# Designs tried in a protein design run: peptides against a protein of PDB entry 8YVU. Part 207

Target 1, 39 residues: chain A of PDB entry 8YVU
Amino acid sequence: PQLCYILDAILFLYGIVLTLLYCRLKIQVRKAAITSYEK
Target 2, 160 residues: chain B of PDB entry 8YVU
Amino acid sequence: TWLTVLKKEQEFLGVTQILTAMICLCFGTVVCSVLDISHIEGDIFSSFKAGYPFWGAIFFSISGMLSIISERRNATYLVRGSLGANTASSIAGGTGITILIINLKKSLAYIHIHSCQKFFETKCFMASFSTEIVVMMLFLTILGLGSAVSLTICGAGEEL

## One batch from the design tools (peptide; made by RFdiffusion4, then SolubleMPNN)

Design b2_p30_2_s4 (from b2_p30_2, 22 letters changed)
Fold by OpenDDE base, seed 3:
Structure b2_p30_2_s4 (fold): chain B 39 residues (1-39), chain C 160 residues (1-160), chain D 39 residues (1-39), chain A 30 residues (1-30)
Amino acid sequence: as target 1 above (39 residues)
Amino acid sequence: as target 2 above (160 residues)
Amino acid sequence: as target 1 above (39 residues)
Amino acid sequence: EYEEILEELEKLLELTVDFLLKVLSRLLSL
């Protein structure tokens, strides 16, 4: 049971980090698309 | 193509928010149906007494629905409405996290004071069960807050 | 204890879906960068 | 206009339910 809660915490942190990285990548893709359209 | 990808992401975040709200509502309903919270001595279920699973779930559900509607119609007024709803849901999520942390501290203090060595004692079982439910609600609230903040950032980026 | 395992399953699935979306987005960023370099 | 919105919402709900069922089926198969 304690191991299950530790796994939940790790998976939760992983989910938060992936969400932040996904947002950063999305912003980069948007910037690249705008730069490509102005060229 | 890029707008279609962004639209799919907003839909995913909105669906995640609605799902989180529904799960929180289900947990709140189950706890209220199984336990007479009003008759339980102590502040073990303080988050439930405050009605957080209900009003929090309503806020997250409304925010998620507005986000999905805003994405589908692509109207400026709906984008602003979704941004406002997501901001309100983010504030509600932050308040909910605070309430849940306070509840966790009270539950842990209760377990420590009563030196719960026997899991099958009614008081210790209720405190442990409360702790488990509050932890699950905390995770769901943080997921909902993450989705609401993500939608808010996406909406703000579209307005700029 | 059973609730912990259910939460682990939900978080695990969420993590897999986010990882797949992140990989797709990363591939799109790479394709956009290559297209911008050839122009 | 409201009826069209309701139809789109129902389609979204069905898609969401189908996705949830797929997730549940995968969890139960493990």
Scores: peptide ipSAE 0.408, ipTM 0.811, DockQ to the pose 0.063; fails the geometry check
Fold by OpenDDE base, seed 5:
Structure b2_p30_2_s4 (fold): chain B 39 residues (1-39), chain C 160 residues (1-160), chain D 39 residues (1-39), chain A 30 residues (1-30)
Amino acid sequence: as target 1 above (39 residues)
Amino acid sequence: as target 2 above (160 residues)
Amino acid sequence: as target 1 above (39 residues)
Amino acid sequence: EYEEILEELEKLLELTVDFLLKVLSRLLSL
């Protein structure tokens, strides 16, 4: 049972990190699209 | 194609938020139906007494639904409304997390004070059950907050 | 303990979905970068 | 206009419920 809570914490942290990375990547894609439109 | 992908992601986030809200409501209703929280001494169920699972779930549900509607109709007023709702749900989620953490601390303190070595004692069982439910609610609230924040960022990006 | 396993399953599924979305976004960024380089 | 919004909300709710049911069905079948 304690292992389950540890797993929850790890998965939660992973989810947060992925969300942040996804946001960063999304911003990069938007910047690239804007740059492509201005050319 | 990029806009279509972003729209699908927003819809998914909205659905996730609604799902999280529904799960929170289900847990809240189950706990309220099984346990007479009003007669339980102590602050073990302080988050439930405050009604957080209910109002929090409602806010998350509304936020998620508005986000999905905003995405589908592509109306400027809906985008603003969704952004506002997601912001409100994010604030509610943050408040809920705080309440749940306080409740968790009280529950753990209760377990420690009563030296709950006997799991089958009614008071210790209830405290343990409360702790488990509060932890689950905390995770769900954090997931909901994450989705709401993500939707808020997406909405803000569309307004710029 | 059973509730913990349910949470693990939900978090795991969420993590998988985010990973897939991240991969798709990463591929799109790469394609955009290649297209920009060829111009 | 409000009625149209409400109708779309109902359709969205139905779609969401259907999706949830599908997910639950898959989870129960596993």
Scores: peptide ipSAE 0.409, ipTM 0.816, DockQ to the pose 0.050
Fold by OpenDDE base, seed 4:
Structure b2_p30_2_s4 (fold): chain B 39 residues (1-39), chain C 160 residues (1-160), chain D 39 residues (1-39), chain A 30 residues (1-30)
Amino acid sequence: as target 1 above (39 residues)
Amino acid sequence: as target 2 above (160 residues)
Amino acid sequence: as target 1 above (39 residues)
Amino acid sequence: EYEEILEELEKLLELTVDFLLKVLSRLLSL
């Protein structure tokens, strides 16, 4: 039972980190798209 | 092509938000059906007493639906509406997280004060169950908030 | 305990989906970078 | 008409935020 809660915490942290990374990547893709359109 | 990808991502985020909202509603309904929260002593179910699963789920559902509709119809007015709804849902999610954290702290404090060595004691069992449900609701709320914020950023980017 | 396992399953699924989306975004960023370099 | 709907939605949003703040205030007072 304690292992389950630890796993939940790890998965939760992973989800947060992935969400942040996804947001950063999405912003980068948007910036790249804007730069390509201005050219 | 990039806009099409972004639209697909928005739909996915909207679906995730709706799903999160529905799960929150389901949990709220289950807790209300299984437990007589009105007769439970203490603030271990303060989030449920405040009706968070209900109003939070409604806000997330509306936000998700508006996001999907906005993406499908590709109308400028719908984009603004979706942005507003997502912003509202983000605020609701943040408030919900705060409520759930407070509830979680109270539940944990209750468990600590009563030194719940015997899980089968009614009070300890209820506190433990409350803690588990609140943690689940907290995770769902964070997921919903993440989706709503992501949709808000997407909508803001389309308006600029 | 059962709720913990359900949460683990949901978080795990979410993590997989986010990972797939992240991979797709990363591939798109790479394609955009290559296209900008050929220009 | 759509702008009016948007304004109403914004007002509703503001009301919702105010309600949330009131709820939060009550929760903090308890």
Scores: peptide ipSAE 0.408, ipTM 0.810, DockQ to the pose 0.023
Fold by OpenDDE base, seed 1:
Parts: structure tokens; sequence; C-alpha cells
Structure b2_p30_2_s4 (fold): chain B 39 residues (1-39), chain C 160 residues (1-160), chain D 39 residues (1-39), chain A 30 residues (1-30)
């Protein structure tokens, strides 16, 4: 059971980091799309 | 700016792959140090006996390192090398998953046969511990495979 | 202890989905950057 | 050339390990 909690912590951290990166990338895509629409 | 972000993402994926590999290696080393697998009856630790934590960790580590180097130098030959290493790591990951699933089935069967109602029995404890470790290694292997495949797709996209 | 394993499965699935979405988004950003450079 | 590549690989490995240690340290400090 203790090992399961450690795995949960690692997976949770990985999920948070990926979510932050995804959000950052999504914002960049939005900015690129807006810039392309103004041309 | 976008290229720098993409490079940081590739580095992150490579680091994740190396980290996953190192964790697998650490678990393998800890299990081998704490438990004398040779004296454990049955195939509860079949994945460890096959040396999967060692060779799997090596393949993933090499793949991750090559991916990071390829990204930093931005050389065509390094991109190809990284692609090859990631492909090899993906194959290794798939093989590892298969081995771990087989080990998990054996561990579960062992728990069922011995009707482990008393957790304090040494055999039941070892079988339960083995199951937990195998599950953790399975998750890590799938994470490593995911990172390797992601890096492979990214590398293939740069060559095209 | 059973709840921990369920959480691991959910977090694992979430990690896979996020990784796939991240890859798709990254490809879109690259395509947008190439299109912006050709203009 | 192979030794030079190996040396660079080792440097990159050390950098990666240092980065991982920094991340771990940040996680433990949190």
Amino acid sequence: as target 1 above (39 residues)
Amino acid sequence: as target 2 above (160 residues)
Amino acid sequence: as target 1 above (39 residues)
Amino acid sequence: EYEEILEELEKLLELTVDFLLKVLSRLLSL
C-alpha cells in the first residue's frame, strides 16, 4: 500500500507538469492562430 | 520562440524517459539487494530474473540521453540516432510490458492458490510485495514507452 | 489500498491522454510556425 | 571523435542528473 501511494504521487506530479505544458502550448497555438488571422 | 519551446519539450520528454528508466533501475536494485530472488520459490519475480529492470532501464536511459543530445546539437545524424534509439526503446518497452503482465498473472495466481488470508505469512507478504512492485514497474514501462513513442514522432516530424 | 490502485489507473490514463493531446498540439504549433515563416 | 562524443554524452548525462536532482530537491522542499 505504501508503494501505491508513492506511485500516485509520481503520476500526479507528471499529470500536473503535462497539464501546465499543455496549457502553455494551447495559449501559444491561440496566439499563432490570431496572428495568422490578422494577416 | 516556438522552436525553443519545442526544444524544451523534447528535452522534457527525454528527461522524463531517463527518470523513468532510473526509477526502474532503482527498484530493480533495491529488490535485488533486499530480497534474494534466487531463494524465493516460484516465478513471482520472473521479470527480475529476466533482468528486465536492468536492460529496460539501460535502453530507456540511452534513448532519453540521445534524444536530449540530438535536440541540443540539432544535427541530422543525431536526429537519426535518436530516432533509432527511441524506436529500440519502444520495442524494449513493449517486451517489458509483456514480461510484466506474465509476472503479474503468476503473482496473482500464487496469491489465489495460497488463499492469503493472513498477511503476516512470509510467502503471502512476498507475493503481495511482488505484485505491487510489478504493477509499479508496469506503469513505469508504459510511461517510458509513451515518452519514447512521443520522441520518435517528434523526431520523425523534424526529418520530414 | 484498493482505492490507491484505482487512483493509479485513473492517473495513468490521464497521463496517456495528456501526452497524446500534447503531441497533437505540438504538431499543430509546428505547422503554424512553418506557415508563418513562409509568409 | 568517438571519445569526444562520449565526453559530451557524459556531460549531458551529468546535466540531466543535476536537473533531476534539482527537481527532486524542489519537490522535497515543497
Scores: peptide ipSAE 0.414, ipTM 0.817, DockQ to the pose 0.046; fails the geometry check

Design b2_p30_3_s1 (from b2_p30_3, 21 letters changed)
Fold by OpenDDE base, seed 4:
Structure b2_p30_3_s1 (fold): chain B 39 residues (1-39), chain C 160 residues (1-160), chain D 39 residues (1-39), chain A 30 residues (1-30)
Amino acid sequence: as target 1 above (39 residues)
Amino acid sequence: as target 2 above (160 residues)
Amino acid sequence: as target 1 above (39 residues)
Amino acid sequence: SKIIEEIDELLEKTILFLNLVLDRLFSLLS
């Protein structure tokens, strides 16, 4: 049971981090697309 | 290609929101059906008494549905509607997280006050069960909030 | 206890999906960067 | 239509509020 809770915490943290990274990466892709369109 | 990927991501996020909402509704209905929350002493199930599983699930469901519809029809008004729904869902998610954290603190305090070393006692078992349900709801709420925020950012980017 | 395992499964699936999406976005960013460098 | 215009106004207010909340959150995190 304790292992399950630890796993939940790790997976939760991983999900948050991935979400943030995904958002940042998406913003970067958008900026790159805008820059390419202006050229 | 980028727009296509974004559309797929938005649809995925919308589906995630709907799924989260459905799971929250299912848990809420199951808990309400199995347990008479009104007869339980204390504020262990304060989140359920506040109706969070219901209104939160509704907000997430609407947000998810609007997001999916917006992606399918590619109409400007639907995009705006989805953005509004996602904003509302984000607010609801934040409120839900707050409520769940408060509930979790109360549950933990209850466990400490009653020195619940034996989980087989009815009160301690209920407190433990409440804690587990609250944690699950918290995770689901965070997932829903993440999806709603992501969709909001995507929608805002499309309007600019 | 059983609820914890269900949550783990959901979080695990979510993490896998996000990881795949992140990888795809990362590849796209790299391709965009290469294209911008060639111009 | 009038309803659409009202919805647009509400949406704009909501967006402004959301931006304000986000700015405050970022300020708290900094």
Scores: peptide ipSAE 0.353, ipTM 0.801, DockQ to the pose 0.020
Fold by OpenDDE base, seed 2:
Structure b2_p30_3_s1 (fold): chain B 39 residues (1-39), chain C 160 residues (1-160), chain D 39 residues (1-39), chain A 30 residues (1-30)
Amino acid sequence: as target 1 above (39 residues)
Amino acid sequence: as target 2 above (160 residues)
Amino acid sequence: as target 1 above (39 residues)
Amino acid sequence: SKIIEEIDELLEKTILFLNLVLDRLFSLLS
């Protein structure tokens, strides 16, 4: 039972980190696309 | 194309918001159906008493739907509307997180005060259940907020 | 206790989906970088 | 369908309302 809550916390942190990384990558892709479009 | 992938990503975020909203509504409905919150002593279910699962879910659902529609139609006015909806949802999510944290603190304090060693005591069981539900709602709210903020940033980037 | 397991399942699925999306974005960024380098 | 068109109109109205609300919020924050 306590392990479940610990797992929830780990998964939650992982989700937040992945979301942030995903956002950063998405911004990079958009910047790359804009640069490619201007060329 | 990269545009198609980006659209799918935005749609995914919107779907995530809608899903989060639905789950919040489900939890709110279940809690309200199982427990008479009005008769529960203390502020263990303060978030439910405030109706957060309901209005929060509505805001997230609207934000998600607007985001999906905006992405599908690729209209500037829709993008702005989605941005506004996502911003509102983000604010609502932040408020919800605050309320849930306060509720969580109260629930934990209640557990500590009563030294709930016996799980079968009604008050301790309710406090524990409230804590679990609040934690779940907090996670859902954070997920919804994350998606709303992501969509807001995406929308803002498109307007610039 | 059962709620905890449900939350774990949801968070786990979310993490998997985000990981897949992140991988896709990373591949796209790499492809864009390669294309930009070739130009 | 007609329903989809009506939904689109409602959506447009909602967007306009949201923009108005946003403008008011920004005005209040300034």
Scores: peptide ipSAE 0.337, ipTM 0.797, DockQ to the pose 0.020; fails the geometry check
Fold by OpenDDE base, seed 5:
Structure b2_p30_3_s1 (fold): chain B 39 residues (1-39), chain C 160 residues (1-160), chain D 39 residues (1-39), chain A 30 residues (1-30)
Amino acid sequence: as target 1 above (39 residues)
Amino acid sequence: as target 2 above (160 residues)
Amino acid sequence: as target 1 above (39 residues)
Amino acid sequence: SKIIEEIDELLEKTILFLNLVLDRLFSLLS
């Protein structure tokens, strides 16, 4: 049972990190698209 | 700028892979130290008997390290090596997942046969513990596989 | 305890999906960068 | 500088070993 909670914590942290990275990447894509549109 | 971000992401994935590998090694070592697998009846620890936690963790660790080094040095030969290592790690991870699933099924079957309602009994406790460890290892292996595959795709994309 | 395992499964699935999406997005960003360089 | 060179050599050996392992695995799977 305790191991399950530890695993949950690790997976949760991993998910948060991936989400942040995804958001950053998405923002970059948007910026690139805007820059391409302005050119 | 984009390349720099991608490099950072690859390094992160590599670190994650190494961490996963280290955790797997730790669990394997702990299980081997605490439990005498040779004297355990049944196939509850078949994955451990096969040495999966060790060789799998080693492969993942090597793959992660190579990925990090390859990204840092930006050498073509390193990229290729990292790609190969990640591919090997991915294959190893897939095999490990299969073994772990089989082990999990056997463990669950064992629990069902013995009707382990009282988890405080030695046999039932060991079976439950084994099941939990196998599940954890399965998750870790899948995470490692995911990281390895991600790194492989990234490396392949760089070569193309 | 059972809820913990369910949570683990959900988080795990989420992690996999995010990883795939991240990879796809990364590929898109790379393609966009290449296209921008060629222009 | 010497340490870096040694690391590079080790890395090359590792890459070669990994490639060999991969080739063997693919051969076994084929």
Scores: peptide ipSAE 0.359, ipTM 0.799, DockQ to the pose 0.022; fails the geometry check
Fold by OpenDDE base, seed 3:
Structure b2_p30_3_s1 (fold): chain B 39 residues (1-39), chain C 160 residues (1-160), chain D 39 residues (1-39), chain A 30 residues (1-30)
Amino acid sequence: as target 1 above (39 residues)
Amino acid sequence: as target 2 above (160 residues)
Amino acid sequence: as target 1 above (39 residues)
Amino acid sequence: SKIIEEIDELLEKTILFLNLVLDRLFSLLS
């Protein structure tokens, strides 16, 4: 049972990190798209 | 193509938000159906007594739905509205997290004071159950908040 | 305690989906970057 | 089609309300 809670915490942290990375990547894609349209 | 991808991502976030809201609502309804929380002594179900699972779920659901609809229609006013809804949902999520943390502290304090060695005692069982449910709801609310914040940032980025 | 395992499963699934989306987005960013360098 | 139109109208009203709330919140934060 304690291992389950630890796993939940790890998975939760992973989810948050992935969400942040996804947002950053999305911003990068947008910047790249804008740069490509300006050229 | 890039715009389509971005729209799909926002829709995904909206769906995630709706899903988290629905799960929270389901947990709230199940707890209310199984337990008469109004008759339970103590503050172990303070979050439920405050109705957080319900109003929080409603806010998250509305925010998610608005986000999805905004992305589908691709209207500037809809995007702004979705941004507002997501912001409101984020605030609601933060408030909910606070309430859940308070509830969790009360539940843990109750368990500690009564020295619940035997989980078969009704009060100790209820406190433990409340703690577990509160933790689950806390995770769900954080996920919902994350999705709402993500949608807000995405919407703000589109306006800039 | 059983609810913890259910939560783990949900979080795990969420993590997998996010990872797939992240990978897809990363590939798109790389393709966009390559296209921008060729121009 | 009628139901869809009604939903669209409700959505527009909701968006307008949310924008108003957002503007008020930003005004309070500024």
Scores: peptide ipSAE 0.345, ipTM 0.795, DockQ to the pose 0.020; fails the geometry check

Design b2_p30_3_s2 (from b2_p30_3, 19 letters changed)
Fold by OpenDDE base, seed 3:
Structure b2_p30_3_s2 (fold): chain B 39 residues (1-39), chain C 160 residues (1-160), chain D 39 residues (1-39), chain A 30 residues (1-30)
Amino acid sequence: as target 1 above (39 residues)
Amino acid sequence: as target 2 above (160 residues)
Amino acid sequence: as target 1 above (39 residues)
Amino acid sequence: SEILKQIDELLQLSLLFLQQVLDRLFSLLS
């Protein structure tokens, strides 16, 4: 059971980090798309 | 094509939020059905007594649905509505996290006070079970909050 | 303990999906950058 | 316009529910 909780914590942290990275990447894609549209 | 990708992402986040809400609702319903929370001593199930699994799930579901609808129809008014719903869901999620953390602390304190060496004792078992459920709900709430915030940022970006 | 494993499974699945989406977005950003560089 | 009004009503209802939940939460925390 302890290992399960540790795994939960790791997976949770991973999910948060991925969500943040995904948001950043999405913003970058939007900026790139805007720049491409202006050209 | 970039807009299509963003739309798919928003839809995915909305679906995730709805799913999270449904899971929370299911857990809340199961706990309320199996356990007579009203007769449980202490504040171990304070989050359940507050009905967090229900209202939280409803808010997340509404936010997710609105986000999906907004993305599908691509209407400005729907984007605003989705943004508002996501903001409300984010606030609700934050409040829920706070409640769950408090509940978790109380549950842990209860476990420490009673020095639960025997898992089979009713009180210790209930405290442990409550802790597990609260942790699960906390994770789900954080996921829902993350999705709601992401959708809010996406919606704000579309309005700009 | 069983609930913990269920949570692990859900979080794991979520992590995989997010990773795939992140990879797709990253590829799109790279493609957009290449297109922008050629213009 | 009618859809917008309905959305606004739904949002208001959701906010009211949220407020009720918050009030219950505060009552439990007190």
Scores: peptide ipSAE 0.417, ipTM 0.812, DockQ to the pose 0.025
Fold by OpenDDE base, seed 5:
Structure b2_p30_3_s2 (fold): chain B 39 residues (1-39), chain C 160 residues (1-160), chain D 39 residues (1-39), chain A 30 residues (1-30)
Amino acid sequence: as target 1 above (39 residues)
Amino acid sequence: as target 2 above (160 residues)
Amino acid sequence: as target 1 above (39 residues)
Amino acid sequence: SEILKQIDELLQLSLLFLQQVLDRLFSLLS
């Protein structure tokens, strides 16, 4: 049971990090699209 | 700027893969140190007897390290090497998952046969502990496989 | 304890999905960057 | 070129090891 909680914590942290990276990448794509449209 | 961000992401995936490998090695080492698998009757620890935590962790670690090195040096030959290593690690991960699933089935069958109502019985405790460790190893292996596949796809995309 | 295992499964699935989405987004960003460079 | 050869050799060794693991697994299942 304790190992399950440790795994949950690791997976949770991994999920948060991936979500942040995904959001940053999405924002960058949007900025690139806007810049491409303005050119 | 975009290329720099992508490189950072690949490095992150590589680090994640190495971390997963290290955790797998740690679990394997702990299980081997605490439990004398050779004296345990049955196939509850078949994955450990096969040495999966060790070789799997090594493959994932090597794959992750190669991925990181490839991204840092930005050399075409390293990218190909990393792609090859990631492919190998992916295959190893898939095989490991299969082994772990089989081990899990055997452990569950053992628990069912012995009707482990008494959690504190030595055999039932070992079976339950094995099941928990195998499940954790399975999750870690799947995570490692995911990272390896992701790196492989990223590497393949760079070559195209 | 049972909830912990369920959470592990959900987080694991989430991690896989996010990884796939991240890869797709990364490919899109690369394509956009190449297109922007050619213009 | 030498690095590529070494990587290829390492990859082959890894594949051989994987085959050994698979053989052991099948032996345990039989």
Scores: peptide ipSAE 0.416, ipTM 0.810, DockQ to the pose 0.024
Fold by OpenDDE base, seed 1:
Structure b2_p30_3_s2 (fold): chain B 39 residues (1-39), chain C 160 residues (1-160), chain D 39 residues (1-39), chain A 30 residues (1-30)
Amino acid sequence: as target 1 above (39 residues)
Amino acid sequence: as target 2 above (160 residues)
Amino acid sequence: as target 1 above (39 residues)
Amino acid sequence: SEILKQIDELLQLSLLFLQQVLDRLFSLLS
């Protein structure tokens, strides 16, 4: 049972990190799209 | 700029692979140190007996390290090497998943046969513990495979 | 204990989905960067 | 490069080892 909780914690942390990276990447894509539209 | 972000992402993926590998190795070593797997009858720890945590961790670690080095040096030859390493890691991960699934099935069957209502019985406890560890290793292996595949795709994209 | 395993499964699925989305987004960023460089 | 050749050789060795492991597993399952 304790191992299960540890796994949950690891997976949760991984999910948070990926979400943050995804958000950053999404913002970059938006900026790139705006720049392309202005040209 | 976007190139810098992409490089950071690749490094992150590589670090993730290394971390996954290290965790797998740690679990393997802990299990081997605490439990005399060689003296345990049955196929409950077949994956451990096969040395999966060790070789799997090594493959993932090498793949991750090569990916990081390739990104840092930004050399074409390193990109190819990283691609090869990631491919190898992906294959190893797939094989590991298969082994772990088989082990999980055997462990589950063992639990059913012994009707482990009493978790305090040593055999049932060991089977349950083995199942939990195998599941954890399976998840870690899948994560490692995912990272390796991601890095492979990224590397292939750079070569095109 | 059963809830823990269910949570693990959900988090695992979430991680896979995020990884796929991240890859797609990364490809889009690369395409956008190439397009901007050609201009 | 020589390094790449060595990596390829190591990869081949790793694959061979993997095949041996698989064969052992299949033998245990049979």
Scores: peptide ipSAE 0.408, ipTM 0.810, DockQ to the pose 0.023
Fold by OpenDDE base, seed 4:
Structure b2_p30_3_s2 (fold): chain B 39 residues (1-39), chain C 160 residues (1-160), chain D 39 residues (1-39), chain A 30 residues (1-30)
Amino acid sequence: as target 1 above (39 residues)
Amino acid sequence: as target 2 above (160 residues)
Amino acid sequence: as target 1 above (39 residues)
Amino acid sequence: SEILKQIDELLQLSLLFLQQVLDRLFSLLS
């Protein structure tokens, strides 16, 4: 049971980090698309 | 700017790989210290008996370290070395995943066969504990493999 | 304790999905960069 | 040169394996 909680914490942290990275990447893609459209 | 972003990503992936490797080593050492695997009959700890947590963690650690060093020194020869190390780590990770899946299947089969309704029975407890650890190790191995593969792709992209 | 395992499964699945999406986005960004360079 | 060839072959094998894994993952997601 304790291992489960540790795993949850690790997975949760990983999920948060990946979500942030994904959001940043998505914003970059959007910015690139806008810049490409303006050119 | 793009190169800087890629370098930051490589460093992050390398750190993640090293961290994963360290966690795997920690789990391996804890299991070896708490449980006398050599005296446990059965294949519920087959991955540990095979020494996967150790050699897998070593490969991931080396790959991550090489990736970080390659990024920091920005030398072409180090990039190639890092690519090779990441490739080796990816292969090791794949092998480790296979071993862990086999171990997991055996552990689950053991639990199913013995109908472990009584968690306090020694055999059922050991099987459940093994399953939990194997699942954790499998997850960590998948994360490590993902990081190693990502680093490999990044390195390959730099050489192209 | 049982909820912990369920949460682990959900978080694990989420992590896998996010990793795949991140990889797809990264590939798309790379393809866009290559296409922009060829023009 | 022989070591480099072996490394390249190993790299290619690893890339092929990775591609297979990716293809399977994408097929599951499609």
Scores: peptide ipSAE 0.399, ipTM 0.801, DockQ to the pose 0.023

